# Peptides against a protein of PDB entry 1LOE, part 40

Target 1, 181 residues: chain A of PDB entry 1LOE
Amino acid sequence: TETTSFSITKFGPDQQNLIFQGDGYTTKERLTLTKAVRNTVGRALYSSPIHIWDSKTGNVANFVTSFTFVIDAPNSYNVADGFTFFIAPVDTKPQTGGGYLGVFNSKDYDKTSQTVAVEFDTFYNTAWDPSNGDRHIGIDVNSIKSINTKSWKLQNGKEANVVIAFNAATNVLTVSLTYPN
Target 2, 181 residues: chain A of PDB entry 1LOE as posed
Amino acid sequence: TETTSFSITKFGPDQQNLIFQGDGYTTKERLTLTKAVRNTVGRALYSSPIHIWDSKTGNVANFVTSFTFVIDAPNSYNVADGFTFFIAPVDTKPQTGGGYLGVFNSKDYDKTSQTVAVEFDTFYNTAWDPSNGDRHIGIDVNSIKSINTKSWALQNGKEANVVIAFNAATNVLTVSLTYPN

## One batch from the design tools (peptide; made by RFdiffusion4, then SolubleMPNN)

Design b2_p13_8_s2 (from b2_p13_8, 4 letters changed)
Fold by OpenDDE base, seed 4:
Structure b2_p13_8_s2 (fold): chain B 181 residues (1-181), chain A 13 residues (1-13)
Amino acid sequence: as target 1 above (181 residues)
Amino acid sequence: ASGSGSFGIGYYD
């Protein structure tokens, strides 16, 4: 069994195990992905790719990832589109910004994207988001239109603990979010 | 909207 693991507890100015894309950068031991400015796309990639899928055998690796994030929406006029964790082809580059979260380019299923994402969506896009308008967690497969969503009560400025687990045997992706503080 | 942030991992076959 092939296993890859990493842990980043503090982000430094010289974070060599991250590839910064767009407007992403580190400051004060945090990874900052948004600047609260229109049309910004802040991304960071773990510098080492993973072997998660074998096209010949169809085998998919199990994985578990955990992280803490903070979303701070200063006012109604400077609301960010959200945060996204994604798995994409090794040569991935920033995609469409705004409601597409810098990860996708279409609300229609596009197999060429080859991208799976977990979105923590803070902006309601009428074209694809759940009609109730709630902030939500979504699982996205080759489309910004989530295959499944759940309403998420954002605690502004507070640290959210997230665990994302994929069970290859059952083909189930599990997302857990808690606000411990 | 004021932008978006994402963290990702690249994969290979």
Scores: peptide ipSAE 0.553, ipTM 0.908, DockQ to the pose 0.758
Fold by OpenDDE base, seed 1:
Structure b2_p13_8_s2 (fold): chain B 181 residues (1-181), chain A 13 residues (1-13)
Amino acid sequence: as target 1 above (181 residues)
Amino acid sequence: ASGSGSFGIGYYD
């Protein structure tokens, strides 16, 4: 039996269990992924990889992760592309920015990506986002075009509590987001 | 579009 568990409640400038990529950094005990400037891509990786999929047996591990994030845009009507949680192959590097969220490179299914992401998308990209134009939560598998989405009302500057759970037996990924109101 | 942030975990086979 193999298990991996970690918890980060406060971030420091010498956060050794994180790999910073792009414009990501820590300040004031927070992980800051972007600034309110154009064309930024900020990423942070947990420094230790996990064994979640075995290609030899096809087995996939269960996992549950919870976190809190804040989107604090200077203008609530002019928000950037959003926040994304992702699982990708070890040695992953930042991918295409903007609407691709620094995680994907195509709206077409690309099995070589080997990446699963949960996007909290605050910007409407006509080419692949839901046609209603709503900000949304999306589940992305090897493509920036989500396999499933749900409208999400952003509360600018407020803490969002997120739980993501994967059940390998049912092959179901569950995402929940709540605000403290 | 003005930027994106992401947090991730790497996996190995």
Scores: peptide ipSAE 0.546, ipTM 0.900, DockQ to the pose 0.793
Fold by OpenDDE base, seed 3:
Structure b2_p13_8_s2 (fold): chain B 181 residues (1-181), chain A 13 residues (1-13)
Amino acid sequence: as target 1 above (181 residues)
Amino acid sequence: ASGSGSFGIGYYD
């Protein structure tokens, strides 16, 4: 077996291992992905693509990722769409459609996108989000319409610790979010 | 809404 790993504890202005897309940038050693302005999309890609799928054998790699994020969303209406972690083909580009989290462009399942995302969604989109209107964590496979969701009580402005793990043997993706402080 | 932030990793075959 082979393992590839990386970690970024501080983000600098000349971060060579990141590809900034849209309005994404670094400030105060943090990666800042959104502006307090409508119609903005901020993304960052790890500059080195990973080999998680072997087309010759069909094998898929296990992976684990952990990160901390902060969202300021004082209300449920006049706020942005949220934060998303995603894995996509190497040539992935930001999507600008409102509500699609910068990753997708339709609620219809599109296998050609080959994109998996974990959304931390702060805005209720009537067309595809859970009908209860709750802020939620979602697992998105080739569509902004999540295959599974769970209500999430946002602690405004607080650091959330996230762990995402994929088990290739069971084909199960697990997501955990905690507020340690 | 019309604003979002995301972090991603690209993959290859």
Scores: peptide ipSAE 0.600, ipTM 0.927, DockQ to the pose 0.718
Fold by OpenDDE base, seed 5:
Structure b2_p13_8_s2 (fold): chain B 181 residues (1-181), chain A 13 residues (1-13)
Amino acid sequence: as target 1 above (181 residues)
Amino acid sequence: ASGSGSFGIGYYD
């Protein structure tokens, strides 16, 4: 089997293994995806694509990714829509912003999207988000309307550890989020 | 809301 791995512990201004799209940038050794500016979309792609799916055999690779993020939301009215970790076709470009998180264009299932995302959603969009209005983690397949969600209690300004794992044999995507401190 | 973002990776066949 083929294994590809990478790790970025500190983000520099000349981070060559990232492709910045839209308003994504690095500062203070952090990757900033969302900023408090309306109608902006920030994205960052790992510069090398991965081979996850083989159309000839139908085989799908296992994968695991982990990252740490911080969300600062000092008030309830000036908050971003959230962010995702996504897997999309190699030539992916920023999509619709706002509640679509720059990754999707529809709440209806769109197979042409060919995109899977794990969203960390901090803004309630009435049209597609869970009716309880909670901040939530969602799994998005070809739609901003998640196929599954779970409420998530944000600890403002604290580091959250995330692990996303996909088991190809069972076709199960697992997301875990913890606040270790 | 005030901005959105995402990070990820492209895939190929």
Scores: peptide ipSAE 0.557, ipTM 0.925, DockQ to the pose 0.783

Design b2_p13_8_s3 (from b2_p13_8, 6 letters changed)
Fold by OpenDDE base, seed 1:
Formats: sequence, C-alpha cells, structure tokens
Structure b2_p13_8_s3 (fold): chain B 181 residues (1-181), chain A 13 residues (1-13)
Amino acid sequence: as target 1 above (181 residues)
Amino acid sequence: SSGSGSLGIGYYD
C-alpha cells in the first residue's frame, strides 16, 4: 500500500507549508497554537492534503509523521485544554473549542466527523476523559471520547518528541512520545 | 481550561 511520510521539527515566521486557522501563528522556531486564554482555538493544517483513503476500492494508505511540541503553562494548575494532531477532510474548519480541542463537536460517535485525532490532553473533562483524572494521550475516532488512552506525565516547558504511525495492513495506529533528557 | 491547539492534515479520496 501507499505510504505518506512527513515531519516538522522546526518552525519559522514564514512557514509556507501551513494553513493557519483561528489563533494559530508562527514565531521564531515555534508554532504557537494557543495563549493561556479561555476559549481560544488555534489550528494549523499542512498545506498539502494526502490521499489516504480510496472510497472506490476501500484501500487505506500507511502514514508516518513526526514532530515536536512544547506546552508552556503559566502555572501547574491553569493549563490549556491540550494539543492535538488530527486527520480530517480537506475542507475542515475549526470545530468546538475548549475540551473538544477545536477538532470535535460531540462525545458521542459521529461518523459525519470523518476525523481521527491523537490528543495530548492536559485538562480533565469529567464527561468523557478517563476517570483517574490523569493527563493522557488519547486516540479519538469521530468523537472527543477516546477509544484508547494512556497516562502521560507532562513536563512543563520541555520539548516532547512525537512519532505517529498508521499501518493499514494491521489497522493499528501507534503513538510514541519521549522527553529527551 | 485556557485554550486548545491542534496541528492537522487534510485528506481526500
């Protein structure tokens, strides 16, 4: 099957391969998606869409992506809702903010969303997040309520290295997050 | 909560 691979490890003020939505923008070496302000939604899309699914044949492509991100919370208590990587229809627009991460609109499964996301969730939403209240990595399919989660220890202000890979043959999505130290 | 950020890619069939 086809494989799409992309990686962004450094950002700049003239980032030609991104389409900004909401409050997202770039500065020197950084993509800034949020400020520590309530009800902000910052999104950035890769400017080139991918052909990952063929509706005629049903074939699905592999993909691998890597990136780094930093969460700078003003304090340990007042943090953003989180950071999310997502794959959505090419004409996607910002969705509901807050706990919905600007990517989803419901905790109920909604096939019309046609969106898959990997959330790095820093805020506990009692209505759908794991009951232990841990910050977590989640895999979301057409719903903000993750189909699978794993606790994640946030290192505030530190650079996290992420690799996300999808194997179409096994239908398995893998996520790796490391803090090099 | 204090905002959300996301990085994404669009797809077509």
Scores: peptide ipSAE 0.529, ipTM 0.906, DockQ to the pose 0.787
Fold by OpenDDE base, seed 4:
Structure b2_p13_8_s3 (fold): chain B 181 residues (1-181), chain A 13 residues (1-13)
Amino acid sequence: as target 1 above (181 residues)
Amino acid sequence: SSGSGSLGIGYYD
């Protein structure tokens, strides 16, 4: 089974291995959401696509990725929707913003999306988010409505270290988020 | 709601 690994622990303004889409940017060596602005979608794509799924054989590759992100949400009236890691077809472009996080277009399962995402969701959308209203980590498959979620306590302005791993043998996606500082 | 950010990787096949 193939294994693809990449790690970005520091983000720079001249990050050469990222393709920025929409309003995506880096600052302070972080992929950072500061001063949330209405109707904006900021995305960054790793510049090298991967072969993770073979449609002919059905084989799926392992992968491990790690990165650091910061969310600044200082304004209670202008709260960011969240941050998302996603795997999508190579020609992917920004999708619906707001609660769809720039990655999806529907709360209903849409196989044509062909997108898997890990959301770090900071805004409660009544139509699909967990009813307790908690900020949460979610695993999304072809829909903004997560197939699994877990409550997450955002530490505003702090570096979050994330590790996402997929084990093809067990078909398990693991997500780890820590605030070391 | 307001802005959002995402980090992604493309796949082929």
Scores: peptide ipSAE 0.551, ipTM 0.914, DockQ to the pose 0.694
Fold by OpenDDE base, seed 3:
Structure b2_p13_8_s3 (fold): chain B 181 residues (1-181), chain A 13 residues (1-13)
Amino acid sequence: as target 1 above (181 residues)
Amino acid sequence: SSGSGSLGIGYYD
């Protein structure tokens, strides 16, 4: 068995352990992923891929990740699509289709994507989002159409603490979000 | 919408 761990407490202009994609960059020790401009996509990938699935044995690793994010979305219409954390094949590229969070390109299930994402969605897309129109947390497996969602009350401009854990034995992904202050 | 941002990890088998 092996364990891989990493931590990034401050982001600098020469962040060598991140691969910046699209419009992502660092400023004031923060990772800035969007400039709130239409059709912009900002992504950052950890530069070292992880071995979470062993094709020889079929074993899948457990993992836990935590992060803090801030979203400025004063209204429900003229705002960005939100933030998402994702795990994808090493050669993953940003997707530019509007509303797809820079990760997916269709609401149809596509097993060849091999991508899992946790979305913190601030924009209502009629074609695939929950019909109540609420801002929501979603778990996305190979599709922008979430397999599960939960309404989320955004505290505008406040830091949200997130923990995402995967239990390989039970095949359960757990997401928690709190506003500590 | 006015863009999107994401943070991710690549994996290999």
Scores: peptide ipSAE 0.537, ipTM 0.910, DockQ to the pose 0.773
Fold by OpenDDE base, seed 5:
Structure b2_p13_8_s3 (fold): chain B 181 residues (1-181), chain A 13 residues (1-13)
Amino acid sequence: as target 1 above (181 residues)
Amino acid sequence: SSGSGSLGIGYYD
């Protein structure tokens, strides 16, 4: 099967390969997707859409992406909802903010969303998040309520290296997060 | 919460 991939390792003030939505922007070498304003939605889309699903044949391509992200939350009273990677229809626009991460609109399964996301969730939403209240990685399919979660220990201000891969043959999505050094 | 951030990619048929 076909494999598509992208890697974002450096950001700058002139990022022509990104479509900024909502409050997302770049400064020097950083992509900023959140700010200390309630319910803001900062999104960045890779400007080149990918062909991973063919509705005519039903074929699904392999997918691999890698990136780094930093969460800097020095103040416990000023906490964002986290970071999310998502795959959505090419014409996707920001969705509901806050706990919905700007990606979803419901905790109920909504096939019309056609969106898959990997959330790195730093805010506990009692209505759908794991009951233990832990920060977690979640796999979301057409719903903000994850189909699978795993506890994740945030290292504040440190770069997290992420690799997300989808194997079409096995229908398995893998997520790897590491803090180097 | 004070906001959300996401990085995404669009797919086409």
Scores: peptide ipSAE 0.554, ipTM 0.916, DockQ to the pose 0.749

Design b2_p13_8_s4 (from b2_p13_8, 6 letters changed)
Fold by OpenDDE base, seed 5:
Structure b2_p13_8_s4 (fold): chain B 181 residues (1-181), chain A 13 residues (1-13)
Amino acid sequence: as target 1 above (181 residues)
Amino acid sequence: SSGSGSLGIGYYE
């Protein structure tokens, strides 16, 4: 089974392996995807699409990615909706912002979305988020309403190391998040 | 909320 892997650890002003959408940009080796401006949508796409599913053969490839992200929340009144990793059709464009994270358009299952996402959600949306109101990691399949969630404690301003892996043989998506420092 | 950020990859069939 084919495996596609990539890692993004540093970003520069001349980052050529990313396609910036919306308000995303790079500054001083940081990828900035969120602005303190209401309803902004910052996205970055890895410039090389992957062949994860073969419609002719039905084969599904393994997938592994790793990256680091930082959330800076200077105050409780100006908070973003969170950070999201997603896999979507190659021609994907920013979708609905806010609680939909610029990735989805509905809380109802929409197979036409053809999008899978891992959300690191820092804003409680009462309409679809877990009722406990915790910050959480969620797995989203064709809907902003996660099929599975787990509470997550944000360490403000600290680098979170993330590994996301999909095993095609078992059809299992795994997510790990650690704060090494 | 004050914005959202996402990192993604496109796939083809």
Scores: peptide ipSAE 0.553, ipTM 0.914, DockQ to the pose 0.765
Fold by OpenDDE base, seed 1:
Structure b2_p13_8_s4 (fold): chain B 181 residues (1-181), chain A 13 residues (1-13)
Amino acid sequence: as target 1 above (181 residues)
Amino acid sequence: SSGSGSLGIGYYE
């Protein structure tokens, strides 16, 4: 069966710094977010929220995160909707599944979402994804329709190393993905 | 499609 695994550090079954939502759970050393089952939504949240924006001063903090993920699909043509990293209000709950990745509810800009995401999208949704149909990395702001995308060649079953950085001074979000080969 | 997975961080203002 297909699995999507996420690793920042070694995970355990009793991982205390995660809040599980939907079908997400931990195994021996990995966070497992998906099974090869239609319309499943697996989410996990860091148990400690961050203060990224100060409503009083308007200041925004810099942020950097690094992680490794693995997509292990049954075959190259039968994959899940993808993996997503997101930042959302502290009381966030799972949203629409499938192509909305459990993070958004609309392809139209919705400021009430207050959510920014980096998607590693493995399934082509004709309504909003890039027309070339490529698997891609996307930056999503309050919409599943990415504000920017870049084609990405999935290496099935291989570890992808990701760095996501936000520079508050320039208001630029940078995403880097590398495979060891 | 066969599901989606996500990892997130909550924020406060």
Scores: peptide ipSAE 0.530, ipTM 0.906, DockQ to the pose 0.648
Fold by OpenDDE base, seed 3:
Structure b2_p13_8_s4 (fold): chain B 181 residues (1-181), chain A 13 residues (1-13)
Amino acid sequence: as target 1 above (181 residues)
Amino acid sequence: SSGSGSLGIGYYE
């Protein structure tokens, strides 16, 4: 079983290792994915796809990714949907349906999407989000309706450090979020 | 909502 590590320290105007989709772009060494406009979708794909599943042997790779993100969400309603990290087939395209984080298009489980996402969700969608209405971290498998969630206290405008790791032997995905300062 | 942002990795078999 192989292990893949993914890290980008700084973003520049000529970020050739990213494929920008929708309204995503770089500025001030940051990747900017969201505009304060309804139904705006900004995505970036790492330009080198990974061989996470070997169809010949059936082996699945381990992976670890880390990143820092900032969300400006001064209130709980008039804000964006949040930030999402995802793994999807190489030909994945942005989804434009509101509330679906640019990744999914239904709350129904659809195995044909073959997409796994970790959402950092700042907008409460009554149709699928946890009933307590809390901002939350969710693990999404082929659906915007998370298979598991945990309440998350957003520190508005502060940098959050995230580590996501997948253990292929146990099929366990771990997510950690910290505010270092 | 006022949009969404995501960062991802593509995979192949």
Scores: peptide ipSAE 0.530, ipTM 0.903, DockQ to the pose 0.761
Fold by OpenDDE base, seed 2:
Structure b2_p13_8_s4 (fold): chain B 181 residues (1-181), chain A 13 residues (1-13)
Amino acid sequence: as target 1 above (181 residues)
Amino acid sequence: SSGSGSLGIGYYE
């Protein structure tokens, strides 16, 4: 069985296992991905690509990832679009455009993106977000328009623990978010 | 909005 694992507990200024894109950077042992400036995009990629899908056999691997993040969004209007975890082709590049979370470039389904993302969305984009306007967790497959969403009660400035698991046998992606403190 | 951030993993086929 092919297995790839990595863990980052503290981020350094010269984090060799991350590829920084856009405005992403490390400071004070944290990975910072956003700026409070219009149209900014910050990304980081794990530097080693992984074999998730075997084009020869069609098999898809299981995976589990966990991370902790903090979002500062004291209000619903003058805030960043949110945070996204994504899996994309190795040559993926930051995408621009408000509300696309640096990952997608259209609300329309685009199979050529070959990207799956879990969004933690803090800004209501009328064109594609759930109409209730709630901050939400979304699962995005080849589109910023989520295939499934759940309202998320943000604890501003608090550390959220996230676990994302994919079961290839059932094709089920599970997302859990907790605030332990 | 005032930007966005993302963390990702690249994959190969």
Scores: peptide ipSAE 0.552, ipTM 0.918, DockQ to the pose 0.765

## One batch from the design tools (peptide; made by RFdiffusion4, then SolubleMPNN)

Design b2_p14_3_s1 (from b2_p14_3, 7 letters changed)
Fold by OpenDDE base, seed 2:
Structure b2_p14_3_s1 (fold): chain B 181 residues (1-181), chain A 14 residues (1-14)
Amino acid sequence: as target 1 above (181 residues)
Amino acid sequence: MTRSGSFGFGYTVK
């Protein structure tokens, strides 16, 4: 069994194991995906491609990822869309369409995108988001329209702990979010 | 207006 692991406790200005796309950058030892402006899309990729699928055997790797995030949502920026954790083909590029969280470009299922994302969505898009209008966590498979969602109460400026785990044997992706402090 | 980010990884297939 082969295992690939990486951990970043503090983000430096010359973080060599990340590929920055769009407006993503590091500051104050944090990865900053959006600037305090509108019309911004920022991404960061782990610099090494991860082998997660064996085409000969059909085996898919298990994985667990955890991270802490902070969203600052002052009144002047209430229209911010949110962010995702995503898994995409190695040549993935930022997507700039509004509401697509930098990852997708359609609410229609498109198997050719070969992309899975966990969204932390702070903006209600009537065309595809849950009708209750709540900020939510979503699991997105080849579409910005989530296959599953759960309401999430954003605590402005507070650190949220996230754990995302995939069990290949059961084909189950689990997501947890807590505000421990 | 778009204001979003994402992070993750690219994958390969054997």
Scores: peptide ipSAE 0.458, ipTM 0.893, DockQ to the pose 0.815
Fold by OpenDDE base, seed 4:
Structure b2_p14_3_s1 (fold): chain B 181 residues (1-181), chain A 14 residues (1-14)
Amino acid sequence: as target 1 above (181 residues)
Amino acid sequence: MTRSGSFGFGYTVK
């Protein structure tokens, strides 16, 4: 078997192993994905493509990724759209912003997207989000309309620790989020 | 206000 690993603990001004898209940039040792202005979409990609799927056998690799993110909104009650972790084709570019999180273009299943995402969605979009209006974690497969969601309470300005694991044998994607402080 | 950030991987199929 083959294993690929990487780790970034601090982000420098010249981060060679990231591809910045849209408004994404690094500052103060952090990857900042959005500007403090209206209507921004920022993305960053790990610069090396990963091999997840074998086209001949159909086998999918196991993977585990962990990261820390911060949403820091001026008003805890009026937060923008959220943060998303995604896996997409290597030539992926920013998609529709706003409620589509810069990752998708439709609430309808679109196999051509070939994108899986874990959204940390802080804004309720009536057309596809859970009807309770809660901020939520969602698993998205080729659509902004999540295949599964769970309510999530944002701690504004705090670091959220996330672990995302995929078990190919069970075909289960697991997401955990904690606020240690 | 709309604002979204994302981080991810590009993948290839072999």
Scores: peptide ipSAE 0.460, ipTM 0.888, DockQ to the pose 0.899
Fold by OpenDDE base, seed 1:
Structure b2_p14_3_s1 (fold): chain B 181 residues (1-181), chain A 14 residues (1-14)
Amino acid sequence: as target 1 above (181 residues)
Amino acid sequence: MTRSGSFGFGYTVK
């Protein structure tokens, strides 16, 4: 019955509605999560908590988010580890880097993480990623090991348009990614 | 999912 929405078209040097973690920052009106330096983690959180679940009714919120992102790696054949959109507890802090994407700490299901992520995974981790080795989009629930994946072809340096929608009534999360240019 | 959550983006470089 109530809807909360926000939009950020341009990012300023002092973006007060974002919480930057790790190497995340803004430059040239763009949000940059990393400086393309090895062994880095960058995160940016919307500064206001989002009400996801109503404890009285048990209702879970629907949501739709759209964004564009660019992965610009110096070598298109060596791109690690990936980009995520995630929902995590208030006051969340960066988690394990590398293949855990700074969002998770285990491939085993851990309900205490209370984290859902859509990963755009550019690096094949044999321990948990799909065996075909493809770069992929994954839906992660309390684990870096995705509950579902779909192969995705990275276009290095190109802008990707993403829409993520969650339908609480059906418990279905949909992800769409396109390269319009 | 958490009752109240933070929306975020993340990226790592290996």
Scores: peptide ipSAE 0.342, ipTM 0.839, DockQ to the pose 0.093
Fold by OpenDDE base, seed 3:
Structure b2_p14_3_s1 (fold): chain B 181 residues (1-181), chain A 14 residues (1-14)
Amino acid sequence: as target 1 above (181 residues)
Amino acid sequence: MTRSGSFGFGYTVK
């Protein structure tokens, strides 16, 4: 079977295998999605298209991705929306609506979006987030309103390790987040 | 043919 893999351990100033959108950039060998300016969006895409679905066989690809992130959000009021890992069409464009993490533009299911995302949400949006108001991890399918969520206790400024795996045979997406330190 | 997608990260500041 065909396998595509990539790994970026350190992000350089001329990272040719990334497409930067909005405020996405690299600094100090890290990918940074925000310049801490209100009413902004930042994204970074892997520059090479990834084969997801075979039209002849109908097979959907399995995938596993892992990454480490740091969020500085010491309070729940003066905070941005969090960030998301997503898979979208190759011509995906940044979305500027507040709360939509640069990816979605509606809480209503929109199949034309063709986007799956895992959100790490640090801001409570009354219109679509879990009513308990907790910071949370969510799985988003064609909508910012998650199909499933789990409360997440942010450790401010600490590195979190994330593993996201998709099993095509079972159609199950799993997310693991740990703080090793 | 194959259907391709982009992997990425996104962020918004409200």
Scores: peptide ipSAE 0.454, ipTM 0.871, DockQ to the pose 0.091

